Peptides against a protein of PDB entry 3NZW. Designs and how they scored, part 119

Target 1, 212 residues: chain A of PDB entry 3NZW
Amino acid sequence: TTTLAFRFQGGIIVAVDSRATAGNWVASQTVKKVIEINPFLLGTMAGGAADCQFWETWLGSQCRLHELREKERISVAAASKILSNLVYQYKGAGLSMGTMICGYTRKEGPTIYYVDSDGTRLKGDIFCVGSGQTFAYGVLDSNYKWDLSVEDALYLGKRSILAAAHRDAYSGGSVNLYHVTEDGWIYHGNHDVGELFWKVKEEEGSFNNVIG
Target 2, 222 residues: chain B of PDB entry 3NZW
Amino acid sequence: QFNPYGDNGGTILGIAGEDFAVLAGDTRNITDYSINSRYEPKVFDCGDNIVMSANGFAADGDALVKRFKNSVKWYHFDHNDKKLSINSAARNIQHLLYGKRFFPYYVHTIIAGLDEDGKGAVYSFDPVGSYEREQCRAGGAAASLIMPFLDNQVNFKNQYEPGTNGKVKKPLKYLSVEEVIKLVRDSFTSATERHIQVGDGLEILIVTKDGVRKEFYELKRD

## One batch from the design tools (peptide; made by RFdiffusion4, then SolubleMPNN)

Design b2_p18_8_s2 (from b2_p18_8, 11 letters changed)
Fold by OpenDDE base, seed 5:
Structure b2_p18_8_s2 (fold): chain B 212 residues (1-212), chain C 222 residues (1-222), chain A 18 residues (1-18)
Amino acid sequence: as target 1 above (212 residues)
Amino acid sequence: as target 2 above (222 residues)
Amino acid sequence: SVAELLAKAAETLKPWEL
């Protein structure tokens, strides 16, 4: 898996691959690694598919319960803390989760929290999470600027996942791309890695390690 | 070392059509190299136009299917005989599987039916309850032999329109029930040739708006 | 881990990982 999220002047970009594996077996190329918790809040999935899918779905229920009880949307800080507290209770039991909780509230603005099954909870501006994270960081860090246009930021997110899909055997399939603003998240499509690779190679003159 | 699991072999296969879905399984039950039964069905009609199979350790599979059938029964009691939708069934099965997260059911689970729009639906589960809706899925012993075939013949992977220099993919389209049944039969006959844990018989459950139909075909008995 | 537990049965079934 490779997932990433970063803050910039235009909000948050979230980009993820779609491969699942069972050892050397490619179990799926079409896994949804982003959960749409509500129109303003996203969760990303890396690690055990069942652990992430089960507990992030549970988190969605907790967020909805908060809204019903408190008559306002849950904060990104509170949502991420609920998940963090949950996984911490299971510390040592063998859960495998690397999660980013990304969203917008009027109180917080655009916000990203990293939460993992070790009990780590971090607020930050840039995270890459998964087996391909270092490949994604290589592209993302070298091109990131706060002042990126929305178009350039979307491309950078997509391009960083593509780099990871190319080098990480456990990442691939497609890129799912999101833009989060004060008006909520916007889905920017599913981009097949095979087609995207050749397009990017041609347009950039990159990936010259591959002869087409 | 203590091993709480057995392996009863076999293979299952689900394919979703436009207005139907199929879930098929061989009827061989095996332990190690010994055939326990040549006809032990592993695909079940669970009611509400949902068919289910949990392939791997048969004791775990049977337990899971029984729990799900019971869940359907209680759903009717609690919700005035409301039909359980296939997506709700998938969520329920996730909870059944994940409820044993630290001592999992040793099975690959597939369900098939129609979604709320009347479209064919197949959901597959890992042993601990991650699930995905797909057009097709093979599970069990010969899944690695069949799944690539389904990628090519159901999802038309690596197929391109002639004369386009590989730039235009073969368009996705739904297969007819006859085409799907042919693919299922070809899959299992081929798998039987290459895997000792697959054979004897093939049972196919076909789900349409009119209900569940069963078909049976002989496989090699070697 | 779940994978280790399942490996006791010759690793014929594995959980999906992302």
Scores: peptide ipSAE 0.428, ipTM 0.789, DockQ to the pose 0.361; fails the geometry check
Fold by OpenDDE base, seed 3:
Structure b2_p18_8_s2 (fold): chain B 212 residues (1-212), chain C 222 residues (1-222), chain A 18 residues (1-18)
Amino acid sequence: as target 1 above (212 residues)
Amino acid sequence: as target 2 above (222 residues)
Amino acid sequence: SVAELLAKAAETLKPWEL
């Protein structure tokens, strides 16, 4: 898996691959590694597929309950804390989760929290999570700046996942791309890595380690 | 050391069509190199036009299917005999599987039916309840032999339009029930030739708006 | 882990990992 999220002047970019594996077996190329918790809040998945899918779905329910009880959308801080508290209760039980909770509230603005099954909860501007995270960081860190245009930021997110999909055997399939703003998240499509790779290679003159 | 799990072999396969879905399984039950039964069905009609199979350790599979059937029954009691939708069934099965997260059912689960729009649906589950809706899925002993074949023949992977120099993919289209049955039969006959845990018989459950139909075919008995 | 538990059994079924 490779997931990433970063804050910039235009909000948040979230980009993820779609491969699931069972050892050396490619179990799926079409897994949704982003949960749409509400129109303003996303969760990303890395680690055990069932652990992430089950508990992030549960988180969605908790976020909805918050909205009903408090008559306001849950904060990104509170949503991430709920998940963090949950996984901490299971500490040592063998959960495997590396998640990002990304969203917008009027109080917080665009916000990203990293939450993992070790009990770590971090607020930050840039995270890459998964077996391909270092490959994504290599591209993302080299090109990131706060003042990216929305177009450039979307491309950078997509391009970073592509780099990871290329180098990490456990990442691939497609890139699912999101842009989070004050008006909520916008889905920017599913981009097949096979097609995207050749397009990017041609347009950039990159990936010269591969002969076309 | 105590090992609570066995492996009873076998293979299952689901394929969704436009207005139908198919779930098939062989009828061989094995332990190690010994055939326990040449006819032990592992694909079940669970009601509400949902068919289910949980392949791997048969004791766990049977337990899971029984629990799901019971869940369907209680759903009717609690919701005025409302039909359980396939997506709700999938969510329910996730909870059944994940409820044993730390002592999992040793099974690969597939369900098939129609979604609320009347379109064919196949859902597959890992042992601990991760699930995905797909057009096709193979599970069990010969899944590694069959799944690539399904990628090619159902999802048209690595197929391109002639004369396009590999630039235009073969367009996705639904297969007819007859085409799907042919693919299922070819899959299992081929798997039987290459895997000792697959054979004896093939049972196919076909789900349409009119209900569940069963077909049976002989496989090699070696 | 779940993966280890399943691997110690028949090694035919593995949980999906992302």
Scores: peptide ipSAE 0.431, ipTM 0.797, DockQ to the pose 0.364; fails the geometry check
Fold by OpenDDE base, seed 4:
Structure b2_p18_8_s2 (fold): chain B 212 residues (1-212), chain C 222 residues (1-222), chain A 18 residues (1-18)
Amino acid sequence: as target 1 above (212 residues)
Amino acid sequence: as target 2 above (222 residues)
Amino acid sequence: SVAELLAKAAETLKPWEL
C-alpha cells in the first residue's frame, strides 16, 4: 500500500493506491483505501485490510453519533482521537493499521492526523503511509510547496502514488484521488496505474528505466 | 504442534451479471490427500435471495453459514420480515468474521445476490472480514488458477480492440447467464485437471429476481 | 498476528494486506 495526504494553500490532497496482497498473491487491484466518513472527513487505510475497514467503519458510526448528540460535525482532532483511543486499547493484540484522518472543520480548517496501531497520533502537513511510503516521499518532498495550485497539487499526489506503484510490488492497481476543501471532499477519479504510467512517461519524459 | 485448523480443499466462484448472480462450488471434500466426500455441497441458499459459501476449513465454513442463516432469521423477527439486502448481508458477515479477529474462521467467503437496484452482486471476504463488491471472485484451492482467467474473460483484462495497436481496451459488458455458466464450467473443469483438491461435482446456484435455482454438473472423479 | 496464525494452518488462506 501507498497512501498520502498533504496540506497546501488549497486545502488537502489525499491519494491512495488500490492493491491488496496476500503474500505474493495480488488479492485485489480495486480496493477502496479511502473511507468517506462524512462529506468533510476522510480516512485512509494501510495495514490489515479487515482491521482498517472494520475500525474505520466503526469510526464513521462514532462520528455520526457525535453529530447526533452534539448537533455539530465532529472535529478532525476528536475523530482521530476516538480511533487512537480505540487502537490503544488493543495495543499488543496485533492490530495492523496505518491511517490518516483528513478533513475540514470551521474550527480547525484543513487538518490531517496520522493514527497507527502502535498508538501513535500525529498532526501534520504531510504524511505518506504504507510499504511504498518512501517512494512517495521521494517525489512528494522534491516537489511540494505550500503555494501549489489545486491542479498541481492533485497531479503531485497522483504522481507520488504512481512512483510508489512503480517501485513497490505491494502497491498498484489504480490511484484514487481526493481534494478536501472547506466545502467538503471532492473525488477526482480512479486512475489506472497501467494507463497513467505510460501517459506520464510520455508527457514528462520520465521513467526512463522502462523502455516504451 | 497442535493446529486448530484443517483444510478441506475445494474451490468456489462467484460471477455477477446484469440482473443475476452466480455462485458455484465443487462438491469435493478432502483431508490431506484423502477424499472424504465426492458430494458435499458448500454453496447454500440462505434466504432473501442470498447465496453463500465459506470455503477452506469446512467446520468453520459450516459454522459461519449457520450463524449467517440465523442472523437472517433474527433480522426478519426484528424488522417485520423485511428482506435483508445484499449489502447489509455483507456488513453482517464482516461482523461475524471480525468477531473472531484473534482466532479467525479459516475460510474464504463469497456471497451472491441482487443489489437493491436488481443488479447482480458478488461480495468476497478475507478470513478476518474485509470485504469488497466485485464482478467476479474465485476462492479456495484453485483460486490462483481461476482468478486470472476470470480477469481475462469477465473483466476483459489485457484485451484490446483489434486494429487499435493496444490503445483501446475491450469495452466492459455484462455477460449472459449462459455465458457465465460456460465460464464457470470451463473454470472448474480446467481447475480439476490441475488441482487434486478440486473435482467430483460442480453445483451452481443462480440468483435472479425469480429466486434461486440450482444446476449440477459432473466433474472428473480422479 | 492473524497472518502468523493462518500461516501455521494450511498456509492456503491469508488475510488481505494493504
Scores: peptide ipSAE 0.422, ipTM 0.802, DockQ to the pose 0.362; fails the geometry check
Fold by OpenDDE base, seed 1:
Structure b2_p18_8_s2 (fold): chain B 212 residues (1-212), chain C 222 residues (1-222), chain A 18 residues (1-18)
Amino acid sequence: as target 1 above (212 residues)
Amino acid sequence: as target 2 above (222 residues)
Amino acid sequence: SVAELLAKAAETLKPWEL
């Protein structure tokens, strides 16, 4: 898996691959690694598919309950804390989760929290999470600026996942791309890595390690 | 060391069509190299136009299917005989599987039916309850042999339109029930040739708006 | 781990990893 999220002047970009593996077996190329918790809040998935899918779905329910009780959308901080507290209760039990909770509230603005099954909870501007994270960071860090346009930011997110999909055997399939703003998240499509790779290679003149 | 799991072999396969879905499984049940049964069905009609198979350790599979069937029954009791939707069934099965997260059911689960729009639906589950809706999925012993074939023949992977220099993919289209049945039969006959845990018989459950139909075909018995 | 437990069983069924 390779997931990433970063804050910039235009909000948050979230980009993820879609491959699931079972050892050397490619279990799926079409896994949804972003959960749409509410119109303003996303969760990303890396690690155990069941752990992430089950608990982030559970998180969605907790977030909805918060809204019903408090008559206000849950904060990104609180949502991430709920998940963090949950996984901490299971610390040592063998959960495998590397997640980012990304969202927008009026009080917080665009916000990203990293939460993992080790009990780590971090607020930050840039995270790459998964087996391909270092490959994604290589591209993302090299091109990241706060002042990126929305278009450039979307492309950078997509391009970073593509780089990881190229180098990480455990990442691939497609890129799912999101832009989170004050008005909520916007889905920016599913981009097949096979098609995207050749398009990017042609347009950029990149990936020159691959001939053809 | 104590191993609580067995492996009863077999293979299952689901394919979703436009207005139907198919879930198929061989009828061979084995332990190690011994055939326990040449006809032990592993694909079940669970009611509400949902068919289910949990392939791997048969004891776990049977337990899971039984629990799900019971869940369907209770759903009717609690919700005035409301039909359980396939997506809700999938969620329920996730909870059944994940409820044993630390001592999993040793099974690959597939369900098939129609979604609320009447479209064919196939859901597959890992042993601990992650699930995905897909157009096709193979599970069990010969899944690694069949799944690539399904990628090519159902999802038209690596197929391109002639004369396009590989730039235009073959367009996705739904397969007819006849085409799907043919693919299923070809998949299992091929798998039987190459995998000792697959054979004897093939049972196919076809789900349409009119209900569940069963078809049976002989496979090699060697 | 679940993966280890399943691996001990038969190596045929593994949980999906992302």
Scores: peptide ipSAE 0.426, ipTM 0.787, DockQ to the pose 0.364; fails the geometry check

Design b2_p18_8_s3 (from b2_p18_8, 12 letters changed)
Fold by OpenDDE base, seed 5:
Structure b2_p18_8_s3 (fold): chain B 212 residues (1-212), chain C 222 residues (1-222), chain A 18 residues (1-18)
Amino acid sequence: as target 1 above (212 residues)
Amino acid sequence: as target 2 above (222 residues)
Amino acid sequence: SIEELLKEAAETLKEWEL
């Protein structure tokens, strides 16, 4: 898996691959590694598929309960804390989760929290998470700046996942791309890596390690 | 060292059509190299137009299916005989599987039915309850032999429109029930040739708006 | 431990990893 999220002047970009594996077996190329918790809040998945899917779905329920009880959307801080507290209760039990909780509230603005099964909870502007994270960081860090246009930011997110899909055998399938703004998240499509790779190679003159 | 799990072999396969879904499984039950039964069905009608199979360790599979059937029963009790939707069934099965997260059911689970729009639906589960809706999925002993075939023949992977120099993919389209049944039969006959844990018989459950139909075909018995 | 037993047993049926 490779997931990433970063803040910029235009909000948050979230990009993820869609491959699942079982050892050397490619279990799926079409996994949804972003959970749409509510119109303003996203969760990303890396690690054990069941752990992430189960507990982030559970998190969604907790966020909805908060909204019903408090008559206000849950903060990104609170949502991430709920998940963090949960996984901490299971510390040592063998959960495998590397998650990002990304969203917008009036109080916080655009916000990203990293939460993992070790109990780590970090607020930050840039995270790449998964087996391909270092490949994504290589591209993302080299091109990131706060003042990116929305178009450039979307491309950078997509391009970073593509780099990871190219180098990480456990990443691939497609890129799912999101832009989070004050008005909520916007889905920017599913981009098949097989098609995207050749397009990017041609347009950039990149990936010259591959003949074609 | 003690192994708490057995492996009873077999293979299962689900394919969703436009207005139908198919879930198929061989009827061979085996332990190691010994055939326990040549006819032990592993695909079940669970009610509400939902068919289910949990392939791997048969004791775990049977337990899981029984629990799900019981869940369907209680759902009716609690919700005035409301039909359980396939997506709700999938969520329920996730909870059943994940409830044993630290001592999992040793199975690959597939369910098939119709979604609320009447479209064919197949959901597949890993042993601990991650699930995905897919057009097709193979599980069990010969899954690695069948799944690539399904990628090619159901999802048209690596197929391109003639005369496009590989630039235009073959468009996705739904298969007819006859085409799906043919693919299922070809899959299992091929798997039987290459895997000792697959054979004897093939039972296919077809889900339509009219209910569940069963078909049976002989496989090699060697 | 149960985890050790599961690891040894889980050679054919594997959890999905992301």
Scores: peptide ipSAE 0.416, ipTM 0.815, DockQ to the pose 0.351; fails the geometry check
Fold by OpenDDE base, seed 3:
Structure b2_p18_8_s3 (fold): chain B 212 residues (1-212), chain C 222 residues (1-222), chain A 18 residues (1-18)
Amino acid sequence: as target 1 above (212 residues)
Amino acid sequence: as target 2 above (222 residues)
Amino acid sequence: SIEELLKEAAETLKEWEL
């Protein structure tokens, strides 16, 4: 898996691959590794598929309960804390989760929290999470600027996942791309890695290690 | 040494069509290299136009299917005989599987039915309850032999329009029930030739708006 | 242990990983 999220002047970009594996077996190329918790809040998935899918869905229910009780949307800080507290209770039991909680509230603005099954909870501007994270960071860190246009930021997110899909055997399938603003998240499509690779190679003149 | 798990072999296969879905399984039940039964059905009608199979360790599979059937019954009691939708069934099965997260059911689970728009639906589960809706899925002993075939023949992977120099992919289209049944039969006949844990008989459950139909075909008995 | 048995069985029936 490779997931990433970063803040910039235009909000948040979230990009993820779609491969699931069972050992050396490619179990699926079409897994949705982003959960849409509410129109303003996203969760990303890396690690055990069932652990992430089950508990992030549960988190969605907790966020809805908060909204019903408090008559306002839950903060990104509070949502991430609920998940963090939950996984901490299971510490040592064998959960495998590397997640990002990304969203917008009027109080916080665009916000990203990293939460993992070790009990780590971090607020930050840039995270790459998964087996391909170092490959994604290589591209993302080299090109990231706060002042990126929305178009350039979307491309950078997509391009970073593509780099990871190229080098990490456990990442691939497609890129799912999101842009989060004050008006909520916008889905920017599913981009098949097989097609995207050749397009990017042609347009950039990159990936010259591959002959085609 | 005591092992709480066994492996009873077999293979299952689900394919979703436009207005139908199929779930098929062989009828061979095996332990190690000994055939326990040549006709032990592993695909079940669970009511509400939902068919289910949990392939792997048969004892776990049977237990899971029984629990789900009971869940359907209780759903009717609690919700004034409301029909359980396929997506709600998938969520329920996730909870059944994940409830044993630390002592999992040793099975690959597939369900098939129609979604709320009347479109064919197939959901597949890992042993601990992650799930995905797909157009097709193979599970069990010969899944590694069949799944690539389904990628090619259902999802048209690696197929291109002739004369386009590989630039235009073959367009996706729904398959007819006859085409799907043919693919299922070809899949299982081929798997039977190459895998000792697959054979004897093939049972196919076809779900349409009119209900569940069953078809049976002989497989090689070697 | 059950945990050890599960690890051994993982080669034939594996959980999905992301």
Scores: peptide ipSAE 0.420, ipTM 0.823, DockQ to the pose 0.350; fails the geometry check
Fold by OpenDDE base, seed 1:
Structure b2_p18_8_s3 (fold): chain B 212 residues (1-212), chain C 222 residues (1-222), chain A 18 residues (1-18)
Amino acid sequence: as target 1 above (212 residues)
Amino acid sequence: as target 2 above (222 residues)
Amino acid sequence: SIEELLKEAAETLKEWEL
């Protein structure tokens, strides 16, 4: 898996691959590694598919309960804390989760929290999470600027996942791309890695390690 | 060596069509190299136009299917005989599976039916309850043999339009029920030839708006 | 122990990983 999220002047970009594996077996190329918790809040999935899918869905329910009780959308801080507290209760039980909670509230603005099953909870501007994270960071860190246009930011997110999909055997399939703004998240499509690779190679003159 | 789980082999296969879905399974039940039964159905009509199979350790599979059937029953009691949607069924099965997260059901679960728009739907589950809606899925012993075939024949992976020099992919289209049945039969006959845990019989459940139809075909018995 | 057996068995489970 490779997931990433970063803050920039235009909000948040979230990009993820779609491969699931069971050992050396490619279990799926079409897994949804982003949960749409609410129109303003996303969760990303890395680690155990069931752990992430189950508990992030549960998180969605908790967020909805908050909204019903408080008559206000939950903050990204609070949502991430709920998840963090939950996984901390299971510390040592064998949960495997590397998640990012990304969203926008009036109080916080665009916000990203990293939460993992080890009990780590971090607020930050840039995170790459998964087996391919280092490959994504290589591209993302090299090209990241706060002042990126939305178009450039979207491309950078997509391009970073592509790099990871190319190098990480556990990443691939497609890139799912999101843009989070004050008006909520916007889905920017599913991009097949096979097609995207050749397109990017041709347009950039990149991936020169591959002949074809 | 003692193992809390058994492996009863077998293979299951789901394919969604435009307005139908199929879930098929062989009828062989095996332990190690010994055939326990040549006819032990593992694909079940669970009501509400939902068919289900949980392939792997048969005891776990049977338990899971039974629990789901009970869940359907209780759903009707609690919701004035409302039909359980396939997506809700999938969520329910996730909870059944994940409820045993630390002592999992040793099964690969597939369900098939129609979504609320009348479109064919196949959902597959890992042993602990992650699930995905897909156009097709193979599970069980011969899944590794069949799944690549389905990628090619259902999703048209690695197929291109002739004369385009590989520049135009073969367009995706739904298969007819006849085409799907043929693919299923070919898949299982091929799997039977190459895998000792697959054989004896093939049972196919076809879900349409008119209900569940069952077909049976003989497979090799050696 | 049963816990050890379960651990060993779990290693053979084909859980999906992301």
Scores: peptide ipSAE 0.426, ipTM 0.816, DockQ to the pose 0.317; fails the geometry check
Fold by OpenDDE base, seed 2:
Structure b2_p18_8_s3 (fold): chain B 212 residues (1-212), chain C 222 residues (1-222), chain A 18 residues (1-18)
Amino acid sequence: as target 1 above (212 residues)
Amino acid sequence: as target 2 above (222 residues)
Amino acid sequence: SIEELLKEAAETLKEWEL
């Protein structure tokens, strides 16, 4: 898996691959590794598929309950804390989760929290999470600027996942791309890695380690 | 050495069509190298046009299916005989599976039916309850033999339009029920040839708006 | 222990990983 999220002047970019594995077996190439909790809040998934899917769905329910009780959307801080507290209660039980909670509230603005099954909870501007994270960081860190245009930021997110898919055997399938703004998240499509690779190679003159 | 799990072999396969879905499974039940039964059905009609199979350790599979059937019953009681949708069924099964997260059901679960728009639907589950809706899925002993075939024949992976120099992919299209049945039969006959845990018989449950139909075919018995 | 046995058995499960 490779997931990433970063803040920039235009909000948040979230990009993820779609491969699931069971050992050396490619279990799926079409897994949704982003949960749309609400129109302003996303969760990303890395680690155990069931752990992430189950508890992030549960998180969605908790966020909805908060909205109903408090008559306002939950903050990204609070949502991430709920998840963090939950996984901490299961510490040592063997949960495997590397998640990012990404969203927008009027109070916080665009916000990213990293939450993992060790109980770590970090707020930050840039995170890459998964087996391919170092490959994604290689591209993302090299090209990241706060002042990126929305188009450039979207491309950078997509391009970083592509780099990881190219080098990490556990990442691949497609890139699912999101842009989070004050108006909520916008889905920017599913991009098949095979097609995307050749397109990017041609347009950039990159990936010259591959002849044809 | 004690092992809480067994492996009863077998293979299951689901394919969604436009307005139908199929879930198929062989009828062989084995332990190690011994055939326990040549006809032990593992694909079940659970009501509400939902068919289910949980392949792997048969005791776990049977338990899971029974629990789901019971869940369907209680759903009707609690919701004035409302039909359980396939997506709700999938969520329910996730909870059944994940409820045993730390002592999992040793099964690969597939369900098939129609979504609320009348489109064919197949959902697959890992042992601990992750799930996704897919156009097709193979599970069990010969899944590694069948799934690549389905990728090619259902999802048209690695197929391109002739004369396009590999630039134009074969367009996705739904398969007819007859085409799907043929693919299922070819999959299982091929799997039977190459895997000792697959054989004896093939049951195919076909879900349409008119209900569940069952077909049976003989497989090799060696 | 039974817990150790279950742990060993669980390692053979085909759980999906992301």
Scores: peptide ipSAE 0.434, ipTM 0.828, DockQ to the pose 0.306; fails the geometry check

